# Ledger of designs, part 15: peptides against a protein of PDB entry 7AE7

Target 1, 321 residues: chain A of PDB entry 7AE7
Amino acid sequence: KVYKDLREFLEVLEQEGQLIRVKEEVNPEPDIAAAGRAAANLGKNQPAVFFEKIKGYKYSVVTNVHGSWQNHALMLGLDKNTSTKDQFYELNRRWDKFPVPPNVVKREAAPCKENVIDKDINLFEILPLYRINEQDGGFYISKASVVTADPEYPDDFNKLNVGTYRIQVKDRDRVGIQALAMHDIAVQLEKAEAENKPLPIAITIGNNPLVTFMASTPVGYNQNEYEFVGALQDGVPMDIVKSDLYDHLYVPAGSEVVLEGHIIPRVRTVEGPFGEFPGSYSGARLQCEVKIDRITHRTNPIFENLYLGIPWTEIDYLMAL

## One batch from the design tools (peptide; aimed at target 1 G138 T269 G272 A284)

Design b1_p11_8 (made by RFdiffusion4)
Pose (drawn by RFdiffusion4):
Structure b1_p11_8 (pose): chain A 313 residues (1-149, 158-321), chain P 11 residues (1-11)
Amino acid sequence: KVYKDLREFLEVLEQEGQLIRVKEEVNPEPDIAAAGRAAANLGKNQPAVFFEKIKGYKYSVVTNVHGSWQNHALMLGLDKNTSTKDQFYELNRRWDKFPVPPNVVKREAAPCKENVIDKDINLFEILPLYRINEQDGGFYISKASVVTANKLNVGTYRIQVKDRDRVGIQALAMHDIAVQLEKAEAENKPLPIAITIGNNPLVTFMASTPVGYNQNEYEFVGALQDGVPMDIVKSDLYDHLYVPAGSEVVLEGHIIPRVRTVEGPFGEFPGSYSGARLQCEVKIDRITHRTNPIFENLYLGIPWTEIDYLMAL
Amino acid sequence: PPAGFNREYPV
């Protein structure tokens, strides 16, 4: 099976006993992060946890989506009990199907274009943002796929919420931004960027894939789907930016020129906090989102947690 | 927005 969006994958997870629904209202902190750690602590057949009600927020959160070998196998379309080795072999075989060009769809057909917010941008009205770890510098978006511009790149970068319409980003960790970053800051011009949240599991998996192999990213997702191309759609504001047609939330914005502010600290996969450093800020100019969006976020702590599964094979 | 959602630390 191939997933057109996060919602089909969550449906499969729930049918397979790999998704737990929390119906009672929970507080943002520390409840969501504590549940993410506990789900990771179950050790075997760790499920995704779906929070339907978060105090003070309108929408729902899902966590630990990738956080088990069962979830990982279901992401690949295999039986949930497929051994880790056999998943490795299946990934190795599909790796060679690269490239599989994506299908570009019309705006009216992309679920991520159902709702538009073009003014008075407020991330908190859409995303139930919360603190992941006690010493984090702020509320984080820890599982976004970021699109920048064959020269189109998708990657995962921690994103700290700085204001209702502003976030932080480590721009010098996106090694295609940094030739356009010099030109843009030298000429005081903005650099367009797209932040996608709530994606097909293979899109997130591709976004965590090593940068050393300069692939075409979306064309790699078609390979992981064993030859089935993925659907992408053009962003509202920037014609050279394409986002997954099924994303739950799309934040279209730009990197603010000549602005460096304190970002962090935040958790890193080796199990420790990073330090606080001066980093770039991104202004959100537009939000498009599916009706009743789902905030797919990720808990990160002492290994093994979901990030290890996203990096392993 | 919730209070204290953003913090800053020395660099």

Design b1_p11_8_s1 (made by RFdiffusion4, then SolubleMPNN; from b1_p11_8, 3 letters changed)
Fold by OpenDDE base, seed 4:
Order: structure tokens, then sequence, then C-alpha cells
Structure b1_p11_8_s1 (fold): chain B 321 residues (1-321), chain A 11 residues (1-11)
């Protein structure tokens, strides 16, 4: 099975008994994190948790989508009971198919383009934001696939980067992003900032699960994560669409939410603390700030976010292969 | 899975 989007994956997770649907209204805090912990405590076969109704918000949240070996097997389109060894074997076999170039679809064929917000942007109207950990310094978008390009080589598709970065919501239309020197985005940002130029960015939320997996998987600076997604789809290309603001940025056609904007050059604002690991908060740091200039989203967008807790967490499964 | 399962687990 190959998935076009998060929704097709969630449907399979539900059919396979790997998704819990919470139909009652929950409080954003502490109930989302509490339910994520409860799901983690169900043992090795941890389901995704889908919250249909969040108090004060219009849209849904899903957590723990990658939070088990069963979910990981299903992501690969394998039987949910496929052993970790066989999953690893299949992943490696498919990895050798790189590159598998994506299909560029038309704007009208891309579900992420169903709705547009280009004025009066308010992230809180689109995303049911909550603190993942009680002591977090703010609301985090922790499972976004962030698209950036090399500003010197914007048309070099091999330098198009799709990465996962810690993103703190700062305002209605602003987010902080943690671009560490080890990240490909930091190289691209350095080039933009040298010229005091904005770095174009697309922050994509709620993707095909292999996009999220590849965005969390380090690849070479001259390797495109979408071409690995096609490889991991056993040679089936994924669908991408041109961003609305930038000709050189492509986003997954099926993204639930796309935040298009720019990293503000040479601006740093306080970001954190964030509970990345149990019992330790990363200290507050001065980090980059993104202005959100446009949002595109599916009708009734699902906010996919990480559950973070005691290992093994969703992040451990995303990094385990 | 039972609805409200998370309420039964002390978090």
Amino acid sequence: as target 1 above (321 residues)
Amino acid sequence: MPEGFYREYPV
C-alpha cells in the first residue's frame, strides 16, 4: 500500500486497530499529552491517537502516528505484524531505488490547496495548539516537514531540503525555528543572511507518513527527500505541488496545512524551553523567526503533532531505522 | 479501544 496523504494512512491505521479515536471534547491541556502518555502505556503496539474535538478549537489533532513498530510497518505498506528485522530489510531494499523523482501535480489537483488564507493570518484558528510538556515555554509544532532551498541554487532540486525542526509558535503569524548548524537549513539560512535576504520556507503539517519519516532522516545536502519517499514507496513517485509564494519550493500535494513564509534575516528571538527528552528541557535560546505570509490547507485540517514522553516515543521509532 | 481510555490511566 502507498499513501497519498495522512488521511489515507490514518484510515489504514484505524482499520488495522492502530488508531484510537477520541470523540469526546478534550481540553488541549493536559488531555492531549495525557492521552498520548496513556497510549504509550498500552505497550509495544502503541496506536495513533486522533482527537476529533478540542475545546476552543475548530479542528482535530492526531498524535503518535509513527509511535509503534506496527505503525511503522503499515507506513511501509507492509503487514502490521512484520518483524522489525523484515521492516529494516525492506527499507534497505527500497532505499537502493533512490532516486525516484516525484510527480509535480497541478494546483487544482493538490488537496493542500483547498483553502487559502492570505490575510489576517492566525495560526490558532488553523492549528489546535497546546503545550506538549507542562513546562514548555510555548506551543510547538513538532512534526512539520519544513521545505527550504539553497538560495544560491534555488532551481537545483537536489538541494531542496525537507527537514524536521523544532518550531515554537511566537504570534498569530510568527514561529520560531531551531536551525542548528548541523542542519541543512542552517547552511541555506547562512547564505541568505550573508546577503541580508529572507530565506523562503514552507512548513508542511500532516503529510504522507513517509514524508515525515524522510524529513526526520538525515540525507546528503545534495539529496532530495522526496526522491527517497518515492524509493521507500517501492518506486512509486510521491505527489508534490509548487508552493503558492515560491516557484522553487515544492510541498507534498496532500499536506493538511502548509505555512508559507520566510525566515527573517538576522533576527533572533527567545525560543524554548522545550522538553525534548524526559527529565531535561533544552534551555531557552535565541533562534530564527519565520513570518507566515500565506496558509494553504485542506478542509477540516488535521494537526499532526509529536507525542513526547519516556522512550520509546514516536521520535525513537522515527529514528530507529 | 474503549472511549475515554485515557481517563482510566493516572497520567
Scores: peptide ipSAE 0.016, ipTM 0.474, DockQ to the pose 0.031
OpenDDE base, seeds 1, 2, 3, 5: peptide ipSAE 0.014, 0.016, 0.007, 0.014; ipTM 0.552, 0.596, 0.550, 0.520

Design b1_p11_8_s2 (made by RFdiffusion4, then SolubleMPNN; from b1_p11_8, 4 letters changed)
Fold by OpenDDE base, seed 3:
Structure b1_p11_8_s2 (fold): chain B 321 residues (1-321), chain A 11 residues (1-11)
Amino acid sequence: as target 1 above (321 residues)
Amino acid sequence: MPEGYYREYPV
């Protein structure tokens, strides 16, 4: 099985008994984080948890999507009871199919383009934001696939980076991003900041599960994560679409939410603290800041977010293969 | 301690 988007994957998780629907209205805090912790502690069959109604918000949240070996097997289109060993062998077999170039679809064919917000941007109207852990210094977007390019080689598709980074919400239209020196985004940002230019960025939320997997998996600077997604789909190309603001940035066609904007050059603001794996807190420090300039989203967008805590949590499964 | 949940632990 190959998935076009998060929704097709959630349908399969539900059919396989790997998704719990919470239909009653919940409080954003502490209920979402508490349920994430509870799901992580259910033993070997940790399901995804889908919250249909959140007090004070319009839209839904899903967590623990990658939070088990069963969910990883299903992500690969395997039987949910496929052993970790057999999942690893199949992953490696498919990895050797790289590169599988994506399909570029028209704007009208991309579900992520169903709705547009280009004025009076307010992240709280689109995303049901909450603290993942009680001691977090704010609201985090922890499972985004962040798209950036090399500003010296913007048309080199092999240098297009799709990565996962810690993102703190700073205002209605601003987020802090942790761009560490070991990440490809930091190389690209350094080039932009050398010229005092903004770095174009697209922060994508609620993707095809293999996009999220590849965004959390380090690859070479000249290797495109979308071409690995096609390989992991056993040679089936994924669908991407051009961003609205930038001709050189491409986003997953099926993304639930796309935040388009720029990293502000040579600006650093306080970010954190945040609860990291393996259940330790990183201190507050100065980090980069993104201005959000445009949002596109699917109708009734699902906010996919990561729970982080003491192992084994969803992050441990994403990093284990 | 690695400051970031997406650091490859060298296994």
Scores: peptide ipSAE 0.032, ipTM 0.707, DockQ to the pose 0.035
OpenDDE base, seeds 1, 2, 4, 5: peptide ipSAE 0.014, 0.021, 0.047, 0.014; ipTM 0.515, 0.630, 0.758, 0.512; seed 4 fails the geometry check

## One batch from the design tools (peptide; aimed at target 1 F139)

Design b1_p12_1 (made by RFdiffusion4)
Pose (drawn by RFdiffusion4):
Structure b1_p12_1 (pose): chain A 313 residues (1-149, 158-321), chain P 12 residues (1-12)
Amino acid sequence: KVYKDLREFLEVLEQEGQLIRVKEEVNPEPDIAAAGRAAANLGKNQPAVFFEKIKGYKYSVVTNVHGSWQNHALMLGLDKNTSTKDQFYELNRRWDKFPVPPNVVKREAAPCKENVIDKDINLFEILPLYRINEQDGGFYISKASVVTANKLNVGTYRIQVKDRDRVGIQALAMHDIAVQLEKAEAENKPLPIAITIGNNPLVTFMASTPVGYNQNEYEFVGALQDGVPMDIVKSDLYDHLYVPAGSEVVLEGHIIPRVRTVEGPFGEFPGSYSGARLQCEVKIDRITHRTNPIFENLYLGIPWTEIDYLMAL
Amino acid sequence: NPADYARFLMVD
């Protein structure tokens, strides 16, 4: 099976006993992070946890989506009990199908274009943002796929919420931004960027894939789907930016020129906090989202947590 | 390749 969006994958997870629904209202901190750690701590058949009610927020959160070999196998469309080695072999075989060009769809067909917010941008009205770890510098979006511009790149970068319409980003960690970053800051011009949240599991998996192999990212997702192309749609504001047609939330914005502010600290996969450093800020100019969006976020702590599964094979 | 991990780590 192939998933057009996060919601089909969550449906499969729930049918397979790999998704737990929390129906009672929970507080943002530390409840969501504590549940993410506990789900990771179950050791075997760790499920995704779906929070339907978060105090003070309108929408729902899902966590630990990738955080088990069962979830990982279901992401690949295999039986949930497929051994880790066999998943490795299946990924190795599909790796060679690269490239599979994506299908570009019309705006009216992309579920991520159901709702538009073009003014008075407020991330908190859409995403139930919360603190992941006690010493984090702020509320974080820890599982976004970021799109920048065959020269289109998708990657995962930790995003700290700074204001209702502003976030932080480590721009010098996106090694295609940094030739356009010099030109843009030297000429005081903005650099367009797209931040996607709540994606097909293979899109997130591709976004965590090593940068050393300069692939075409979306064409790699079609390879992981064993030759089935993925659907992408053009962003509202920037014609050279394409986002997954099924994303739950799309934040279209730009990197603010000549602005460096304190970002962090945040958790890193080796199990420790990073330090606080001066990093770039991104202004959100537009939000498009599916009706009743789902905030797919990720808990990070002492290994093994969900990030280890996203990096393993 | 250290660059493969830069996106997950703090950078100066």

Design b1_p12_1_s1 (made by RFdiffusion4, then SolubleMPNN; from b1_p12_1, 4 letters changed)
Fold by OpenDDE base, seed 1:
Structure b1_p12_1_s1 (fold): chain B 321 residues (1-321), chain A 12 residues (1-12)
Amino acid sequence: as target 1 above (321 residues)
Amino acid sequence: DPLDLARFLAVD
């Protein structure tokens, strides 16, 4: 089975007993994090947790989407009881199908384009933001697939980067992003900052689960993550659409939310602390700042965010392969 | 805590 978007995957998780739906209104804090911790304590068969109603917010949150080997098997379109060994074998078999080029769909065919916000941007109106960990210094977007390109080669599709980075909400229309020197985004940012130019960026939230998986998987600078998604879909291309602001950036057609903007050149602001691991907080650091200039989103967008609980955490499953 | 999740499941 191949999934077009997060919603098709969540439907399968629910059908397979791998999703808990919380229909009652919850407090964003502490209830989301508490329920996530409780779900992790259910043992090896850790479900996703879907919160339909969050006090003070309009939209929903889902956590722990990749939080078990059963969910990972289902992501690959396999039986949920497929052994880790057989999942790995199938993953490797499909990996050899690279490259599988994506389909570029028209704007009107892309669900992520259903709604547009280009004025009075307020991230808190679109995303039910909460502290993931009790001592976090702010609200984090921890499971976004971030799209950037090489500013020297903007039309080279092989240099289009889709990565996962720690993102802290800084203001209604600004986020901090952790771009480490080892990340492809840091190479691209260095080129933009050398000319004192903004780096175009699209922060995509709530994707096809294989997009999220590949965005968390290191690939070569001249390899496109979308072409690996097609390989992992056993040769079925994924659907992408051109961003609204930039001709050279393509986003998943089915994204729940797309934050389009730019990294402000030569600006660094305090970011953190964040609880990356249970019982450990990364210190506050000076990080890049993104100005959000446009939002596109599906009607009733789902905020997919990372669950950080007792190992095995969702990060452990995303990095285990 | 499993009880934190259980309270939500009891309302469904």
Scores: peptide ipSAE 0.013, ipTM 0.558, DockQ to the pose 0.020
OpenDDE base, seeds 2, 3, 4, 5: peptide ipSAE 0.008, 0.013, 0.008, 0.010; ipTM 0.519, 0.550, 0.529, 0.532

Design b1_p12_1_s2 (made by RFdiffusion4, then SolubleMPNN; from b1_p12_1, 5 letters changed)
Fold by OpenDDE base, seed 3:
Structure b1_p12_1_s2 (fold): chain B 321 residues (1-321), chain A 12 residues (1-12)
Amino acid sequence: as target 1 above (321 residues)
Amino acid sequence: DPLDFARFLAQD
């Protein structure tokens, strides 16, 4: 089975008994993080947790989407009880199908374009933001697929990068992003900053689960993550759409939320702390700052965010593959 | 209640 978007995957997770719906109104803190920890404590068959109603917010949250080997099997369109060995075998077999070029769909055909916000941007109106860990220095978007390009080669699709980065909400229309030197985004940012230019960025939230998987999986600088998604879909192309602000950036057509903006050149602001692992916080550091200039989103967007807790957490599954 | 169960499991 191939999934067009997060919603199709969540439907399958629910059908397979790998999703818990919380229908009662919850407090964003501590209830979301607490429920995530609880889901992790359910043992090896950790379900996704879908919060339909969050106090003070309009929209829903889902966490722990990749939080088990069963969920990973289902992501690959396999039986949920497929062994880890067989999952790895199948993943490797499909990996050899690279490249599978994506389909570029029209704007009108892309669900992520259903709604547009281009003024008075407020992230808190679109995303039910909460502290993931008790000692976090703020709200984090921890499971975004971030799209950037090489500013020297903006039309080279092979240099289009889709990566996962730690993103702290800084203001209604600003986020901090951790771009480490080992990340492809850091190379692209260095080129932009050398000329004192903004780096165009699209932060995509709530994607096809294989997009999220590939965004967390390092690939070569000249390899496009979307072409690996097609490979992992056993040769079925994924659907992408041009961003609204930038002709050279493409986002998943089915994204729940797309934050379009730019990294402000040569600006560094305090980011963190964040609990990346149980009992360990990365200290506060000076990191890049993104101005959000436009939001597109599906009607009733689902905020997909990482669950962080006791191993094996969702991050452990994303890093183990 | 899944939430109560969640809260219970999160306390350990």
Scores: peptide ipSAE 0.019, ipTM 0.552, DockQ to the pose 0.024
OpenDDE base, seeds 1, 2, 4, 5: peptide ipSAE 0.013, 0.008, 0.005, 0.012; ipTM 0.566, 0.537, 0.461, 0.543; seed 4 fails the geometry check

Design b1_p12_1_s4 (made by RFdiffusion4, then SolubleMPNN; from b1_p12_1, 5 letters changed)
Fold by OpenDDE base, seed 3:
Structure b1_p12_1_s4 (fold): chain B 321 residues (1-321), chain A 12 residues (1-12)
Amino acid sequence: as target 1 above (321 residues)
Amino acid sequence: SPLDFARFRAVD
């Protein structure tokens, strides 16, 4: 099985008994985090948790999508009871199919383009934001696939980077992003800042589960994550679409939400703290700031966010591979 | 509800 988007994957998770629907209205805090912790405590068969109604918000949240070996097996289109060993074997077999180039679809064929917001941008109207951990310094978008390019080689598709970064909401149209020196985005940002230029960025939320997986998996600077997604789909290309603001940035065609904007050059603002692991908070640091200039989204967008709790958590599954 | 059960287990 190959998935076009998050919604197709959630349908399969539900059919396989790996998704819990919460139909009653919940409070963003502490109910979302509490339910995530409870799901993690169900043992090895940790389900995704889908919140249909959130007090004060219009749209839904899903968490713990990658939160079990069963969910990882289903992500690969395997039986949910496939052993970890067999999952690794199959992953490695498919990895050798790299590169599998993506299909570029027309704007009209891309579900992520169903709705557009280009004025009076307010992230709180689109995303049901909440504190993941009690001591977090704010609201985080923790499971986004962030698209950037090399400003010196914008037309080199092999240098297009799709990565997962810690993102704190700073204002209605601004987010902080943690771009560490070890990340490919930091190399690209350094080049832009050397010329005092903005770095174009697309922050994509609610993707094909293999896109999210590859965005969390380090690859070479000259290797495109989308071409690995095609490999992990056993040779089936994924669908991408050109961003609205930038000719050189491509986003997953099926993204629930796409935040298009730019990293402001040579600006650093306080970001954090954030509970990256149970009992450990990264301190507040000066980090980059992104201005959001345009949003595209599917009708009734689903906010996919990371669950953080006692190991094994969703982050442990994403980093263990 | 599953949520009530979740709250109880998250405290343990």
Scores: peptide ipSAE 0.010, ipTM 0.492, DockQ to the pose 0.024
OpenDDE base, seeds 1, 2, 4, 5: peptide ipSAE 0.025, 0.009, 0.009, 0.006; ipTM 0.673, 0.491, 0.486, 0.374; seeds 1, 5 fail the geometry check

Design b1_p12_2 (made by RFdiffusion4)
Pose (drawn by RFdiffusion4):
Structure b1_p12_2 (pose): chain A 313 residues (1-149, 158-321), chain P 12 residues (1-12)
Amino acid sequence: KVYKDLREFLEVLEQEGQLIRVKEEVNPEPDIAAAGRAAANLGKNQPAVFFEKIKGYKYSVVTNVHGSWQNHALMLGLDKNTSTKDQFYELNRRWDKFPVPPNVVKREAAPCKENVIDKDINLFEILPLYRINEQDGGFYISKASVVTANKLNVGTYRIQVKDRDRVGIQALAMHDIAVQLEKAEAENKPLPIAITIGNNPLVTFMASTPVGYNQNEYEFVGALQDGVPMDIVKSDLYDHLYVPAGSEVVLEGHIIPRVRTVEGPFGEFPGSYSGARLQCEVKIDRITHRTNPIFENLYLGIPWTEIDYLMAL
Amino acid sequence: SFYDERLEKSRE
């Protein structure tokens, strides 16, 4: 099976006993992060946890989506009990199907274009933002796929919420931004960027894939789907930016020129906090989202947590 | 507002 969006994958997870629904209202902190740690601590058949009600927020959160070998196998379309070695072999075989060009769809067909917010941008009205770890510098978006511009790149970068319409980003960790970053800051011009949240599991998996192999990212997702191309759609504001047609939330924005502010600290996969450093800020110019969006976020702590599964094979 | 309070909490 191939998933057109996060919601089909969550449906499969729930049918397979790999998704737990929390119906009672929970507080943003520390409840969501504590549940994410506990789900990771179950050790075997760790499920995704779906929070339907978060105090003070309108929408829902899902966590630990990738955080088990069962979830990982279901992401690949295999039986949930497929051994880790057999999943490795299946990924090795599909790796060679690269490239599979994506299908470009019209705006009216992309679920991520159902709702538009073009003014008075407020991330909190859409995403139930919360603190992941006690010493984090702020509320984080820890599982976004970021699109920048065959020269189109998708990657995962921690994003700290700074204001209702502003976030932080480590721009010098995106090694295609940094030739256009010099030109843009030298000429005081903005650099367009797209932040996608709540994606097909293979899109997130591809976004965590090593940068050393300069692939074409979306064409790699079609390879992981064993030859089935993925659907992408042009962003509203920037014609050279394409986002997954099924994303729950799309934040279209730009990197603010000549602005460096304190970002962090935040958790890193080796199990420790990073330090606080001066980083770039991104202004959100537009939000498009599916009706009743789902905030797919990730807990990160002492290994093994969901990030280890996203990096393993 | 609630969201301003939440943003302030994020800055703490």

Design b1_p12_2_s1 (made by RFdiffusion4, then SolubleMPNN; from b1_p12_2, 5 letters changed)
Fold by OpenDDE base, seed 3:
Structure b1_p12_2_s1 (fold): chain B 321 residues (1-321), chain A 12 residues (1-12)
Amino acid sequence: as target 1 above (321 residues)
Amino acid sequence: SENDELLAKGRE
């Protein structure tokens, strides 16, 4: 089975008994984190947790989408009881199908374009933001697929990067982003900053689970993550659409939310702390700042965010590959 | 806290 978007995957998780739906209104803190910890305590068969109603917000949250080997099997379109060994075998078999080029769809065919916000941008109106860990220095978007390009080769699709980065909300229309030297985004940013130019960026939230998986998987600088998604779909291309602000950036057609903007050149602001692992906090550091200039989103967008709890955490499953 | 101030600002 191949999924067009997060919603199709959540439907399968629910059918397979791998999703808990919380229908009662919850407080953003501490209820989301508490329910995530409770789900983690269910053992190896950790379900996703879907919160339909969040106090003070309009939209829903889902967490722990990749939080088990069963969810990982279902992501690959396999039986949920497929052994870890067989999952790895199938993953490796499909990996050899790279490249599988994506389909570029028209704007009118892309669900992520259903709604547009281009003025008075407020992230808190679109995303039910909360502290993931009690001691976090802010609200984090921890499971976004971030799209950037090489400013020297903007039309080279092989250099289009889709990565996962730590993102702290800084204001209604600003986020901090951790661009470490080991990440492809840091190479692209260095080129832009050398000329004192902004780096175009699209931060995509709530994607096809294989997009999120590939955004968390290191690949070569000249390899496109979307072409690996097609390979992992056993040769079925994924659907992408052109961003609204930039002709050279493409986003998943089915994204729940797309934040379009730019990294401000040569600006660094305080970011953190963040509890990346249970009992481990990264210190506060000077990090890059993104200005959000446009939002597109599906009607009733689902905020997918990372669960961080007792090992094995969702990040452990995403990085175990 | 800084988070409470940010949340208040965002919900205005």
Scores: peptide ipSAE 0.033, ipTM 0.586, DockQ to the pose 0.226
OpenDDE base, seeds 1, 2, 4, 5: peptide ipSAE 0.000, 0.016, 0.006, 0.024; ipTM 0.363, 0.569, 0.407, 0.667

Design b1_p12_2_s2 (made by RFdiffusion4, then SolubleMPNN; from b1_p12_2, 7 letters changed)
Fold by OpenDDE base, seed 4:
Structure b1_p12_2_s2 (fold): chain B 321 residues (1-321), chain A 12 residues (1-12)
Amino acid sequence: as target 1 above (321 residues)
Amino acid sequence: SVNDELLKRGKE
């Protein structure tokens, strides 16, 4: 099976017994993290956890979507009981199908365009934000697929980058982003900042699980993650749509939320601390700041966020393949 | 600010 969006995947997870639905209203803190930990304690077959109602918020949260080998098998459209070995074999077989170019759909056909917010932006109205770890210095968007392009080659689709970065909410319409030198986004940002120009950015939340997987998988600077998604879909192209603000940025057509904006050039603000698990997420640093200029979102958007409890975490699974 | 939003929600 190929998934158009997160919702199709969540439906399959639920059908396969790999999703727990929490119907009771929860407190953002500590209940989301606590329930995530509880789900992780269920053993090797860790389900996704879907929170339908969150106190003080309008919309839902899902976590631990990639939190098990069963979920990974299902992500690949395989039987949930497919062995890790067979998953790896299938992943590698499909990898060789690269590139599989995505389909560009019309704006009207893209679910991520159902609603638009272009004024009075407040991230807290769209995303049920919570501290993932009790000691986090703020609210994090930890499972976004961030789309950027090379500012020198904006029309080179091969240089379009879809990556996963630590994003701290800084204000109603601002986020900090951790763009490390080893990330492709850092190369692109450096080019923009050399000219004191903003770097266009689209932060996409709640995607086709293979988009999230590929955004977390390092590829070459001249390789497009969407073309790998098509490969991992066994040759079925994924659907993308042009961003509203930028002609050269394309986002997954099925994204739950798209935050469109720009990295402010040569501005650094304190980001963190973020919980030491996993060990790469430590300390406070001066990081880039993104101004959110426009939001598009599906009706009743689902905030997909990372579970960072006791290992194995979603990151461990995302990196294990 | 984010802190103001936190404070607001903490009072709700």
Scores: peptide ipSAE 0.020, ipTM 0.444, DockQ to the pose 0.168
OpenDDE base, seeds 1, 2, 3, 5: peptide ipSAE 0.009, 0.008, 0.009, 0.015; ipTM 0.524, 0.500, 0.380, 0.351

